# Designs tried in a protein design run: peptides against a protein of PDB entry 3C66. Part 42

Target 1, 189 residues: chain A of PDB entry 3C66
Amino acid sequence: KSWANLFEKNDFFFRYKFYLEITAYTRGSDEQHLKWSGLVESKVRLLVMKLEVLAGIKIAHPFTKPFESSYCCPTEDDYEMIQDKYGSHKTETALNALKLVTDENKEEESIKDAPKAYLSTMYIGLDFNIENKKEKVDIHIPCTEFVNLCRSFNEDYGDHKVFNLALRFVKGYDLPDEVFDENEKRPSK

## One batch from the design tools (peptide; made by RFdiffusion4, then SolubleMPNN)

Design b2_p13_3_s4 (from b2_p13_3, 8 letters changed)
Fold by OpenDDE base, seed 4:
Structure b2_p13_3_s4 (fold): chain B 189 residues (1-189), chain A 13 residues (1-13)
Amino acid sequence: as target 1 above (189 residues)
Amino acid sequence: ELIIEPERLVGKY
């Protein structure tokens, strides 16, 4: 199937057993995040291309729209927690300890001027070719190359206190709640 | 079952 068919949500998060999550994190200004996430997003297609040619990967299809979220992030520890816990249904409940910034609360005085962590997450659906009798597929190289590509683009992006980039391999049943609509049932194991 | 590595990568460059 062409990528064009997957540019809209539709059944994307039900179509694959496996997903690669690419999350750009910024603890700083919205402007900083816009630049950083925009860069990361602009490079995702390159990662897809590298994944598609790996032996054992049959399909690597990006969901082309990022998921955006932001949290009040007063401490570095909070920022580390976000990076650790985000991206998995199993662990995302820990983020409830932080104040999620919403359209409803963003203008509140306590939130408006608070330090924030911004998150932009891209998803790649993965289908594997089991017929190749491969027990293992290593995506470390293309993922590492991608991270390096993004981080090396600007010297500022080397500051891990501000800018971070994580890739997470996630099973469909462990996708974050954000990818599902209220009326959608999470995939089962 | 196919083993996929890594399950998670955080950029440390």
Scores: peptide ipSAE 0.080, ipTM 0.757, DockQ to the pose 0.800; fails the geometry check
Fold by OpenDDE base, seed 5:
Formats: sequence, C-alpha cells, structure tokens
Structure b2_p13_3_s4 (fold): chain B 189 residues (1-189), chain A 13 residues (1-13)
Amino acid sequence: as target 1 above (189 residues)
Amino acid sequence: ELIIEPERLVGKY
C-alpha cells in the first residue's frame, strides 16, 4: 500500500495484524493534559525509529492523528480502572461505568465541574519479519526508554496520580471501537 | 502507572 493510504483511517486499521497503542493519561486539567499528551505525541516518532531497527520488526508505521477521549473520573480507583481497561475491545466495555465527556455534554454542570481523566492515544502499525517460531522480538527496551524519555522531561510528569503513559500491544481484531467508523466491521481473527 | 504489554513477541503470533 502507498504511503498515502496510511493516512486514511480505514486503511490503516485494517492494514496490520498488530498494533502498538501509546496512551497518555491525565487526571487533572485540560491544560495539564494538553502539555503532557503533546509531549508524548511529539516523541512517538523516536519510538518508531527504535522499533524499526529491532531485529524481527519489518515495519513500524505511526498513524498520524491521536484519538482523544475524556471521562468523568471522581476517584483514583476510576483512574486506575481506565488505565487497566482502555485500549482493548475485550475490556473497554468496562468504561461504560464512567461518564464519557462529549462536545454535547461538556457544558452540563455535573460534567463541567467534575474531575476528569483525559486520554490521548497514538497507534503504530507493526509488521514482523520472524524467520523462526522461536525467534523473539523484545520491545520492552525501546518502550521503556520511550516512557522514561517522556517522564523525565519535566519533574511534574513523575506524579503518577496525575500523569500516566501506557503502551499496549494489540491485535487488529481487538482494537478499540474508536478506531472504526460506525459502518466499519472489525477485522477478523 | 506504566503498562507495557507484551514485553516480547514470538514467531507464533
């Protein structure tokens, strides 16, 4: 597929068997999230570069646009739940227990004044070149380095009660619903 | 919280 096809949402989320999700979480203000997510997003290309040079990774292609969502998040437990459940179709239904903030409801007093968790998610499509079934690709190192890079940028980002960063390896059929249009069908297994 | 899953991929995937 041409490079241009990678900019089309439909093509991108059907193109690869595997994806790496990078989610920046903020339980705080929208201003805090804007800074944090913006930083993370700005560093994704560095992670891509590190992934591409790993033996066994043939292709690592980032999707160009983040996916944004926010939830009313009254407790720390809710924030932990979001981080645990988000990013997989198998588990994302648990998020229905929380109020999703939308453009339509954000001005409602009950939502406007509520504590919020903000999410920004970037996706990397992965293609592997593994010759032997026993061959292993270790993505822990580049992923950890990426997290450390983002977290070390500002001392405030060390506060895990406010700022978090997760990397999740996901199969195409288990991508979150947000990546598909209403009329699109999930990839098969 | 830091979540990295999985740490490694094998050819069976």
Scores: peptide ipSAE 0.052, ipTM 0.672, DockQ to the pose 0.079
Fold by OpenDDE base, seed 1:
Structure b2_p13_3_s4 (fold): chain B 189 residues (1-189), chain A 13 residues (1-13)
Amino acid sequence: as target 1 above (189 residues)
Amino acid sequence: ELIIEPERLVGKY
């Protein structure tokens, strides 16, 4: 399938049984996050190329638009919780304990000056070669190389208190709610 | 911290 057809949000998150989600986290300023997330996003195509050459992967197609969110994040424990719970429908409800920053509330004094965690998430749809039932697909190597590539760009990105990067393998039925419209039904197991 | 889950797929897709 042509990559051009993957720009439609509604079809992309229903096309694949499996997804790799790549989330850049920043607990700091918006400016810090823009630099960090921009770097990560700029390198996603390199990860796709590395995934495509794995024998067990038939297709790796990126969704080109990032998903953006931010939370009030007063403590390091809150930041760890965000990183643990985000990116899965099973666990994302835990994020309701934190204040989501929205266009409607961002100017409130309690939110405006609060410490924040920023999130930018990219998705890759995956199709596997079912004929190779005994084939082991190890995504650890290309994923680790990707993380190292991103973090090696600037020494500041070594500060895990500020900058983090997570890659999560997710089934279509367990995608976060953010990828679906209100009128869309989540894929079944 | 690096989070990769799962790191490996074995025979079942």
Scores: peptide ipSAE 0.051, ipTM 0.668, DockQ to the pose 0.080
Fold by OpenDDE base, seed 2:
Structure b2_p13_3_s4 (fold): chain B 189 residues (1-189), chain A 13 residues (1-13)
Amino acid sequence: as target 1 above (189 residues)
Amino acid sequence: ELIIEPERLVGKY
């Protein structure tokens, strides 16, 4: 199967048991987020290359389209909560306490000028050689190098009050709802 | 069982 088939949703989120989520967060303007997320997205291919050469990783396939969302984020505590709860089906329900910005509500006075947190999430599907073994795969080094690469690109990205980056290892059955269509059933454990 | 580390990395520190 061609790599091109991985650039479309199709069965990507059903194909792998494991995924690496890469989320760029911005509490600021949409312009700030566009620059930050664009940078992160531009570096994902380098992370994939580093993952592919790790012992125990058979395949690391990126889904090339980011998932975008934004929330009204009036406080720093709300921003920390978003970063803590996002990226897992088990915890994402906590985000219901915040106002999701949608095309329908974005022009409301209470939302339009409100502080916002923007999220862009990239996914890498992972296939392991040792899935049925009692073995360890350490992705800490490539993930840390990736974060450092992104953060060091511009001094402004060192401001953790505005810009954040998280990588999360997630099982297929615990992927966020956003990756599935309304008619798709979540993968079982 | 497969052990993956880290499960989550937050690029703050």
Scores: peptide ipSAE 0.048, ipTM 0.735, DockQ to the pose 0.746

Design b2_p13_4_s1 (from b2_p13_4, 6 letters changed)
Fold by OpenDDE base, seed 1:
Structure b2_p13_4_s1 (fold): chain B 189 residues (1-189), chain A 13 residues (1-13)
Amino acid sequence: as target 1 above (189 residues)
Amino acid sequence: ELEIVPERLVHKL
């Protein structure tokens, strides 16, 4: 299938059983996040190339648009919680304890000047070459190389209190709600 | 069964 069809949301989140989520986190300013997330997003194609050459991976297709969200994040513990709970349907309900920043509420005084965590998430759909009943696909090396590539760009990105990067392997039925429209039914197990 | 390693990579440098 042509990569051109992956530029549309369409059926991307129904097409694969497995996804790799790449989330850039920033607890700081919007400007800091734009620089950090923009860097991470610019490197995703290199990760895809490294995944495609793994023997167990048949296809690695990126979704080309990031998903953006931000939360009021008054404490470091809240920031750790966001990083722990975000990116899976099983755990994302814990984020309801935090105030989601929206276009409707962003100008409220309680939100406008509040500390924020910004999130930008890229998705890669994965198809595997399953020849044997027990197959192990190790993505540790390409994922680690990707993280190192992003963090080595600027010394400021070494500050884990501000900048974080997570990669999560997720099954299609456990994708976050953000990837589906209101009328779309989540894939079953 | 397909085993993917790692399932989650959180790199705090």
Scores: peptide ipSAE 0.181, ipTM 0.810, DockQ to the pose 0.809
Fold by OpenDDE base, seed 2:
Structure b2_p13_4_s1 (fold): chain B 189 residues (1-189), chain A 13 residues (1-13)
Amino acid sequence: as target 1 above (189 residues)
Amino acid sequence: ELEIVPERLVHKL
């Protein structure tokens, strides 16, 4: 089956036991986020290539479409909370304390001009050669190189109050709800 | 058991 068929949502989030999440965060304008997330997205293919050559990784397949969300984010503490809680089903319920921006509410006066945190998340499905072994796969090097590549692109991205980047290793049963359609059942452990 | 390192990398830019 061609790589193209892996990019359809239909079974991607059920196909792998493990995923790497790459989230670009921006507390600022939508234009700032578009530039930052676009840069991060443009580099994901390089990370995939670096992951594929690791002895413990059999497959690293990117999902080609980012997941986009935004929250009203009035404080720096709220922004830190988003970065801490996002990307795991176990912790994402904490985000319910913030106002999710939707197409239905984005024009409300309390939301339209409010400070926002924007999130763009890319997913890589992972298959390992060592699932049945007491072996360790270290992805620190390729992940760090990826972050450094993104961070070094523009000096403006050095403002941690505005721009952030996180990589999270997640099990399929702990993927955020955003990756599943309303009629899809979350993978079990 | 599969051990992945790191489980999370957060880079404040």
Scores: peptide ipSAE 0.188, ipTM 0.821, DockQ to the pose 0.787; fails the geometry check
Fold by OpenDDE base, seed 3:
Structure b2_p13_4_s1 (fold): chain B 189 residues (1-189), chain A 13 residues (1-13)
Amino acid sequence: as target 1 above (189 residues)
Amino acid sequence: ELEIVPERLVHKL
């Protein structure tokens, strides 16, 4: 309860130099995505707890709202491309080759019945303990445990053709454009 | 320099 009130939405993506992005992908129905993303979102707090106990991590703060997007995704190659390119400002321009589904276009005949990839992305702001001379922080274990926890919940989530989950470590200057308002300037390097 | 491992985890498990 106390954490939700302290993060004014406006400063979260400027407060940290580093972020962990958690993206749930679904190539299927909106109903499938709602179940999958909802499960992933429900487990993010467990990941935060595991990150906070790492000696190199001072702070792990989740942003409370997911970012949601969907693309027309006619092929498996398109779905792989989305998973490769999404989540970094450096690479997200490749997604312009796909049709973004919007409230304005969702009822168009070419979009309404098209195969879609759905994305839900959660962000964790990270602050590190530089003082302890640990130049290396290994987040592999908590991240792997998190993915295994999500994937093991239902056998259907083992189908990588439909359901995927990715974690990406990103610097603040390389966050996707979606996290900034139209009037906000991206953090500098 | 801070090294974070892994930078990206795409779970194909």
Scores: peptide ipSAE 0.177, ipTM 0.802, DockQ to the pose 0.762
Fold by OpenDDE base, seed 5:
Structure b2_p13_4_s1 (fold): chain B 189 residues (1-189), chain A 13 residues (1-13)
Amino acid sequence: as target 1 above (189 residues)
Amino acid sequence: ELEIVPERLVHKL
């Protein structure tokens, strides 16, 4: 059965206690972002395969669709702030200092020609083999290999001023608001 | 408690 058929979209973000977020960032054109995010997305299955074979990981299931967002990003400091604050409910409120690009505002003259940061985020739901209360699971190797695989594809992706890639481990109660519908209650601790 | 390492990997590492 395809992974797409195993999960109704409706419960994925409630099904796991833990998630790995993979975010492709681009401060540049929409075309640059499409190429970069598309590459990252195409490699997520390889990361899943590497996670599944780790002794501490019972299940690694990717969500099939990316979450897309973009912000007006006039400075490099703003771009660093986005990368620092995005991907956690605890910190995402700091992004309110930036103008979110929406379908309603994208044609405004002040937004249309403004420098933008584009974000594409993939999610992997994780279940762990917790036999003992003191288990440490090191995902550094598979995550680093994944980043290197994406960055080595094209020399242009070495430009950290334009292209970035972050992996974040997040608890289900600390997922960004973007993954929940307006009528959905955030998971409790 | 489950410890996951790293909690965050940004390519600047």
Scores: peptide ipSAE 0.175, ipTM 0.803, DockQ to the pose 0.704

Design b2_p13_4_s2 (from b2_p13_4, 6 letters changed)
Fold by OpenDDE base, seed 3:
Structure b2_p13_4_s2 (fold): chain B 189 residues (1-189), chain A 13 residues (1-13)
Amino acid sequence: as target 1 above (189 residues)
Amino acid sequence: ELIIEPERLVAKL
């Protein structure tokens, strides 16, 4: 059985206390987002390898499928708000001020031709070695190297008005609602 | 206590 078949989706978001979220943002065309998110996704395995060699990390396990969403994004301020509020259950309710693009509404005239922000999010489950009472694990180095690798691929990806990349460290109880099915209860603290 | 630095990598890198 391939390693991918051993983890049911439902078990992944309950298995770990900690997750690293990797979100590619694009305020532009669907084609621009497809190229950007596809690049980011293609590099996630390299980030996992860099995380696994850290002494304090026991396991870094990527979820194999991205989560996709898009919002009507009329302004640069809206785009900054999305990047600030997305990826945490505590803050994601602020996104309700924006129009989520869905299969049901995407053909509406007010949505079809509107400026959009596209989001693709990858998740890495983290298990830590807690052998010593005060282990410091600095994931900043591998995360920075990952972002630099993605941004350096094409000069166009240096345009922060269009392309952004965020890495967020979250606890399992603070994961976005999108990772849980309707019948699933969010992990407790 | 596990100290993960940065506690909030919201790396808008």
Scores: peptide ipSAE 0.040, ipTM 0.723, DockQ to the pose 0.564
Fold by OpenDDE base, seed 4:
Structure b2_p13_4_s2 (fold): chain B 189 residues (1-189), chain A 13 residues (1-13)
Amino acid sequence: as target 1 above (189 residues)
Amino acid sequence: ELIIEPERLVAKL
């Protein structure tokens, strides 16, 4: 199937049992995040290509629309919490302790000038060619190479206080709520 | 579940 057919959200998050989440984090300015996330997003195709050639991967299909969110992030601990808890339905409720920035609240004085963490998340749907349940596909190498590629692009991106990049392997039933519409039921286990 | 960060392996597949 052409990648073009995967640009529509419609069934993408129901189509696969497994997803790779690629999240670019920025604790800084919107401009910093735009540069960082834009770089990461521009490299996702290279990761897909590396995943597709793995013998254990039948399909690696990117969802081309990023998911954007931002939180008021007063402390480094809050930033670490975001990175730990985001990207899994099991843990994302912990983020409710932070103030989500929305279009409705972004102009509030308490939010407008507050330190923020910005998140941009790309998704890759994965289908594995697992004939034998015992054969584990190791995606660690291509994922690490991808992270290194992004981090090495500019020396500024080596500052983990500002810029972070995580790849999370999740099951479809554990995808964040953001990927589903209000009327969509989360996949069951 | 695998979570990969540049210098932090949170989980391995």
Scores: peptide ipSAE 0.040, ipTM 0.702, DockQ to the pose 0.121
Fold by OpenDDE base, seed 5:
Structure b2_p13_4_s2 (fold): chain B 189 residues (1-189), chain A 13 residues (1-13)
Amino acid sequence: as target 1 above (189 residues)
Amino acid sequence: ELIIEPERLVAKL
């Protein structure tokens, strides 16, 4: 069965205690973002394969669809803030200071011509083989390899002013609001 | 909060 058939949105974000978020950021054009995010997304399966073979990881399951968002991003500081604050329920409220681009507002003159940061986020649900709470699973290697793989694909992706890639390890109760439907209750601690 | 930017990729479980 394709991973696509295994996880309905509503079940996936309740199934695991831990998630790895992979976010491709682009401060530029939608075309730039489409290329960058598409590349990142195309490589996620390779990261999953590398995670699955780690002794401390029992399961690494990707969610099949990216989450897409964009913000008006007039400054580099705003772009840094987005990258710092996005991907955690604890911090995402800071993004309320920025104008979220929506299908309803994207044609507004003030938004249409504004500099934008685009975000595409992939999620991997993680289950660990940890007998003792003291065992650390080092996912640094596969995650670094993944980032290097994405960044090395095109020299243009070396421009951190435009293209960024972050991996965030989050607990289910700290997932961004975007992963839940309006009527869904966030997982408890 | 482990934002695993490629430079900070240590998941402390």
Scores: peptide ipSAE 0.044, ipTM 0.703, DockQ to the pose 0.123; fails the geometry check
Fold by OpenDDE base, seed 1:
Structure b2_p13_4_s2 (fold): chain B 189 residues (1-189), chain A 13 residues (1-13)
Amino acid sequence: as target 1 above (189 residues)
Amino acid sequence: ELIIEPERLVAKL
């Protein structure tokens, strides 16, 4: 089945019990983020291919569109907080302490000139073929290889003060609110 | 919860 048919956002985030979130973070300029996130996004296909061949993974389907957000991020501690709290419904409420940049507020002088953290998030839906509840699927190897591939592209991406990359394994009921429409009910446990 | 950060390979699924 063509991944192209997964474009219905509403079905994708209800279809799987498990998701892998890939988030590119940038504390810097829009241009820096565009280059970094664009690189990461361009490599997601390679990660999917590596996941698909693992024993115990039945399906690995990428969602084709990134989720974009940005926050006013005046300190390094704020940047660490974003990276710690983002990507889980359980923890994302902590981000309310930061000013979300929106199309409505981006031209405000206090926001325009503020240091920003940019986020681009890709999602992979996962279906596991685990006959025995005792069998664990180890996705660490392909995930580590993916991170190394992205980081090795340019030496500038070694600066963790500016560029970060996180992979988070989440359950469907713990996906961030951003993936659901206002009228959609979050999946139950 | 499995968080894979470049510096922190945390938990096996």
Scores: peptide ipSAE 0.041, ipTM 0.709, DockQ to the pose 0.114

Design b2_p13_4_s3 (from b2_p13_4, 5 letters changed)
Fold by OpenDDE base, seed 1:
Structure b2_p13_4_s3 (fold): chain B 189 residues (1-189), chain A 13 residues (1-13)
Amino acid sequence: as target 1 above (189 residues)
Amino acid sequence: ELEIVPEELRAKL
């Protein structure tokens, strides 16, 4: 399909009013995260296919590259906070309470050996068939099937203390800062 | 007005 060739950021995060975020979380090793996130990412196209056939969805286009981040995550409460606050501009400032791991600081002794939470996020741009003033589009079934597909792949992925998966519907003006360049202006409401 | 359901899904299996 034509969307499979969408490899460049360009104006992807300005094209749609609505996005679906798919985030794989891992509180553990980098190796654990690579396996988990890789699995999730490999299944995104199947979710897109299921979304495309819904009557209320006109277009579902995936952004083909994941966004990666990691935080020092010393407690389970910190891990829950990350999962609660990540993925929305409204709430992402709460993540400033945690130490973001960067290429510049990753070798610091306080960071190198610290427990970490890893995040990989995929984005799907959505366009809807809006014919009526009030319309409801239910994406629960395809999203649930997707989660089940990912979680059922390996029994280890049932450990929610380590592996988590979240889908979040967001408006373009509420996308995380990570999707925009420094010179880009966030879409207005 | 467009309502999308769910807005967030964090399924625990």
Scores: peptide ipSAE 0.251, ipTM 0.850, DockQ to the pose 0.784
Fold by OpenDDE base, seed 4:
Structure b2_p13_4_s3 (fold): chain B 189 residues (1-189), chain A 13 residues (1-13)
Amino acid sequence: as target 1 above (189 residues)
Amino acid sequence: ELEIVPEELRAKL
């Protein structure tokens, strides 16, 4: 099935049982994040290509739209918390302890100049080849290569205090709320 | 069910 056909359908987050989340984190300026996330996003297709050729993976389809969010992030601990809790419905409620930056509040004095963590998340839908009778699919290599590729692009991206990159394998029922419209029901477990 | 490894890869890995 063509990627184009997939993108025409608003069922991407219902189509697969499994997803790979790629999140670029930046604790810094919007400009820094734009550069970092832009780089990561530009390389996602390479990851997809590497995933597609794995014997256990039947389909790896990217959702081409990034999901953007930002939080007031006054401390490094907050930044670590974001990275720990983001990307799973099970844990994302912990992010409510932080101030989400929105279009409505971004101009508030307390938010405008506050330290922020920016997040850009790309999703890859995964379908596995059950016929291969594989009990285990190891995606460590392509994922690690992807991370290394992104982080090695510029020496600044090696600064984990500012720039981070995470890949998370999630089940459809555990996708973050951000991927669903208000009228959409989360897939059941 | 198929086990996928790793389930998470972060910068510290």
Scores: peptide ipSAE 0.267, ipTM 0.853, DockQ to the pose 0.679
Fold by OpenDDE base, seed 3:
Structure b2_p13_4_s3 (fold): chain B 189 residues (1-189), chain A 13 residues (1-13)
Amino acid sequence: as target 1 above (189 residues)
Amino acid sequence: ELEIVPEELRAKL
């Protein structure tokens, strides 16, 4: 492969009009999150398979790498806010009220010992078969089955104070900023 | 127009 091919930009977040976001949340230790998010991520391929067989879905393409973030999360209300606001460009600015953990600040005493919420997000790009103007696609069933599959793996994952899992349908223009490079322009409506 | 069911898809554990 030529060097030119090595520098080809990933167009995954520009390729589709629609995306399914799968976010694993953990308010606890990094070890707890590693186990939980790892489980969720390991099951994403099963969800893809269930989506692909739906008549209205032409393509369900998973992005191979998770997006990782963590916030100082002192209260349960903060944890609920994260789960409500994360995953959409329209609402993600609310997260600015919380302290984002970074490589630069993670060793600060106030951050190191603080309660944290960990997030791991997987993306699936969706292309639909639109045959007529009134076509409906129901993805509720496969998504619910996926959540139940992950939750039922271990009884500990039923503790919503610690572990959570959300699936969100998002339009390309409303993807979180984290999926774009600094030099990339957000897709338009 | 494409209609996704449910209208607002957000499955939460």
Scores: peptide ipSAE 0.224, ipTM 0.828, DockQ to the pose 0.546
Fold by OpenDDE base, seed 5:
Structure b2_p13_4_s3 (fold): chain B 189 residues (1-189), chain A 13 residues (1-13)
Amino acid sequence: as target 1 above (189 residues)
Amino acid sequence: ELEIVPEELRAKL
């Protein structure tokens, strides 16, 4: 079965104890973000392939749909804050200081013309081959290769003021709220 | 304890 058929939202974020989050950030236009995030998303399968072959990784399964969000982002500091705080339940509350752009508010004059940070996040569920209580799995290489692949695709993507890419390893209980429906209970520790 | 490295990689590389 294709990955698309294998995972539904509701099941996917409860299936694994560990996840890798891949977030494409854009502080710019929607068009810029569509290109950037589209590129990143198109390469996620390559990252998965590289993760799957690591000895410590038993399973690396991508969730097929990106999570999209955008914030009013007046300053570069706000953009840095978004990148620092997004992707973890522990820290995401800091994002409440920013105006989340929604379908309901996007046409408001104060939001429509405001600088925005766009986020597209892909998730990979991870299962590990844990033989010993003290095992280290180094995913630095495949992650770095992935970042380099995305960043090197176009010279414009080297502008960190506009385009950013982050990979974050998170535990299931620390997944962002966005992955759960309102009626779903976050996984316990 | 499982240690995953890195826990976060931000493309300021």
Scores: peptide ipSAE 0.278, ipTM 0.865, DockQ to the pose 0.769; fails the geometry check

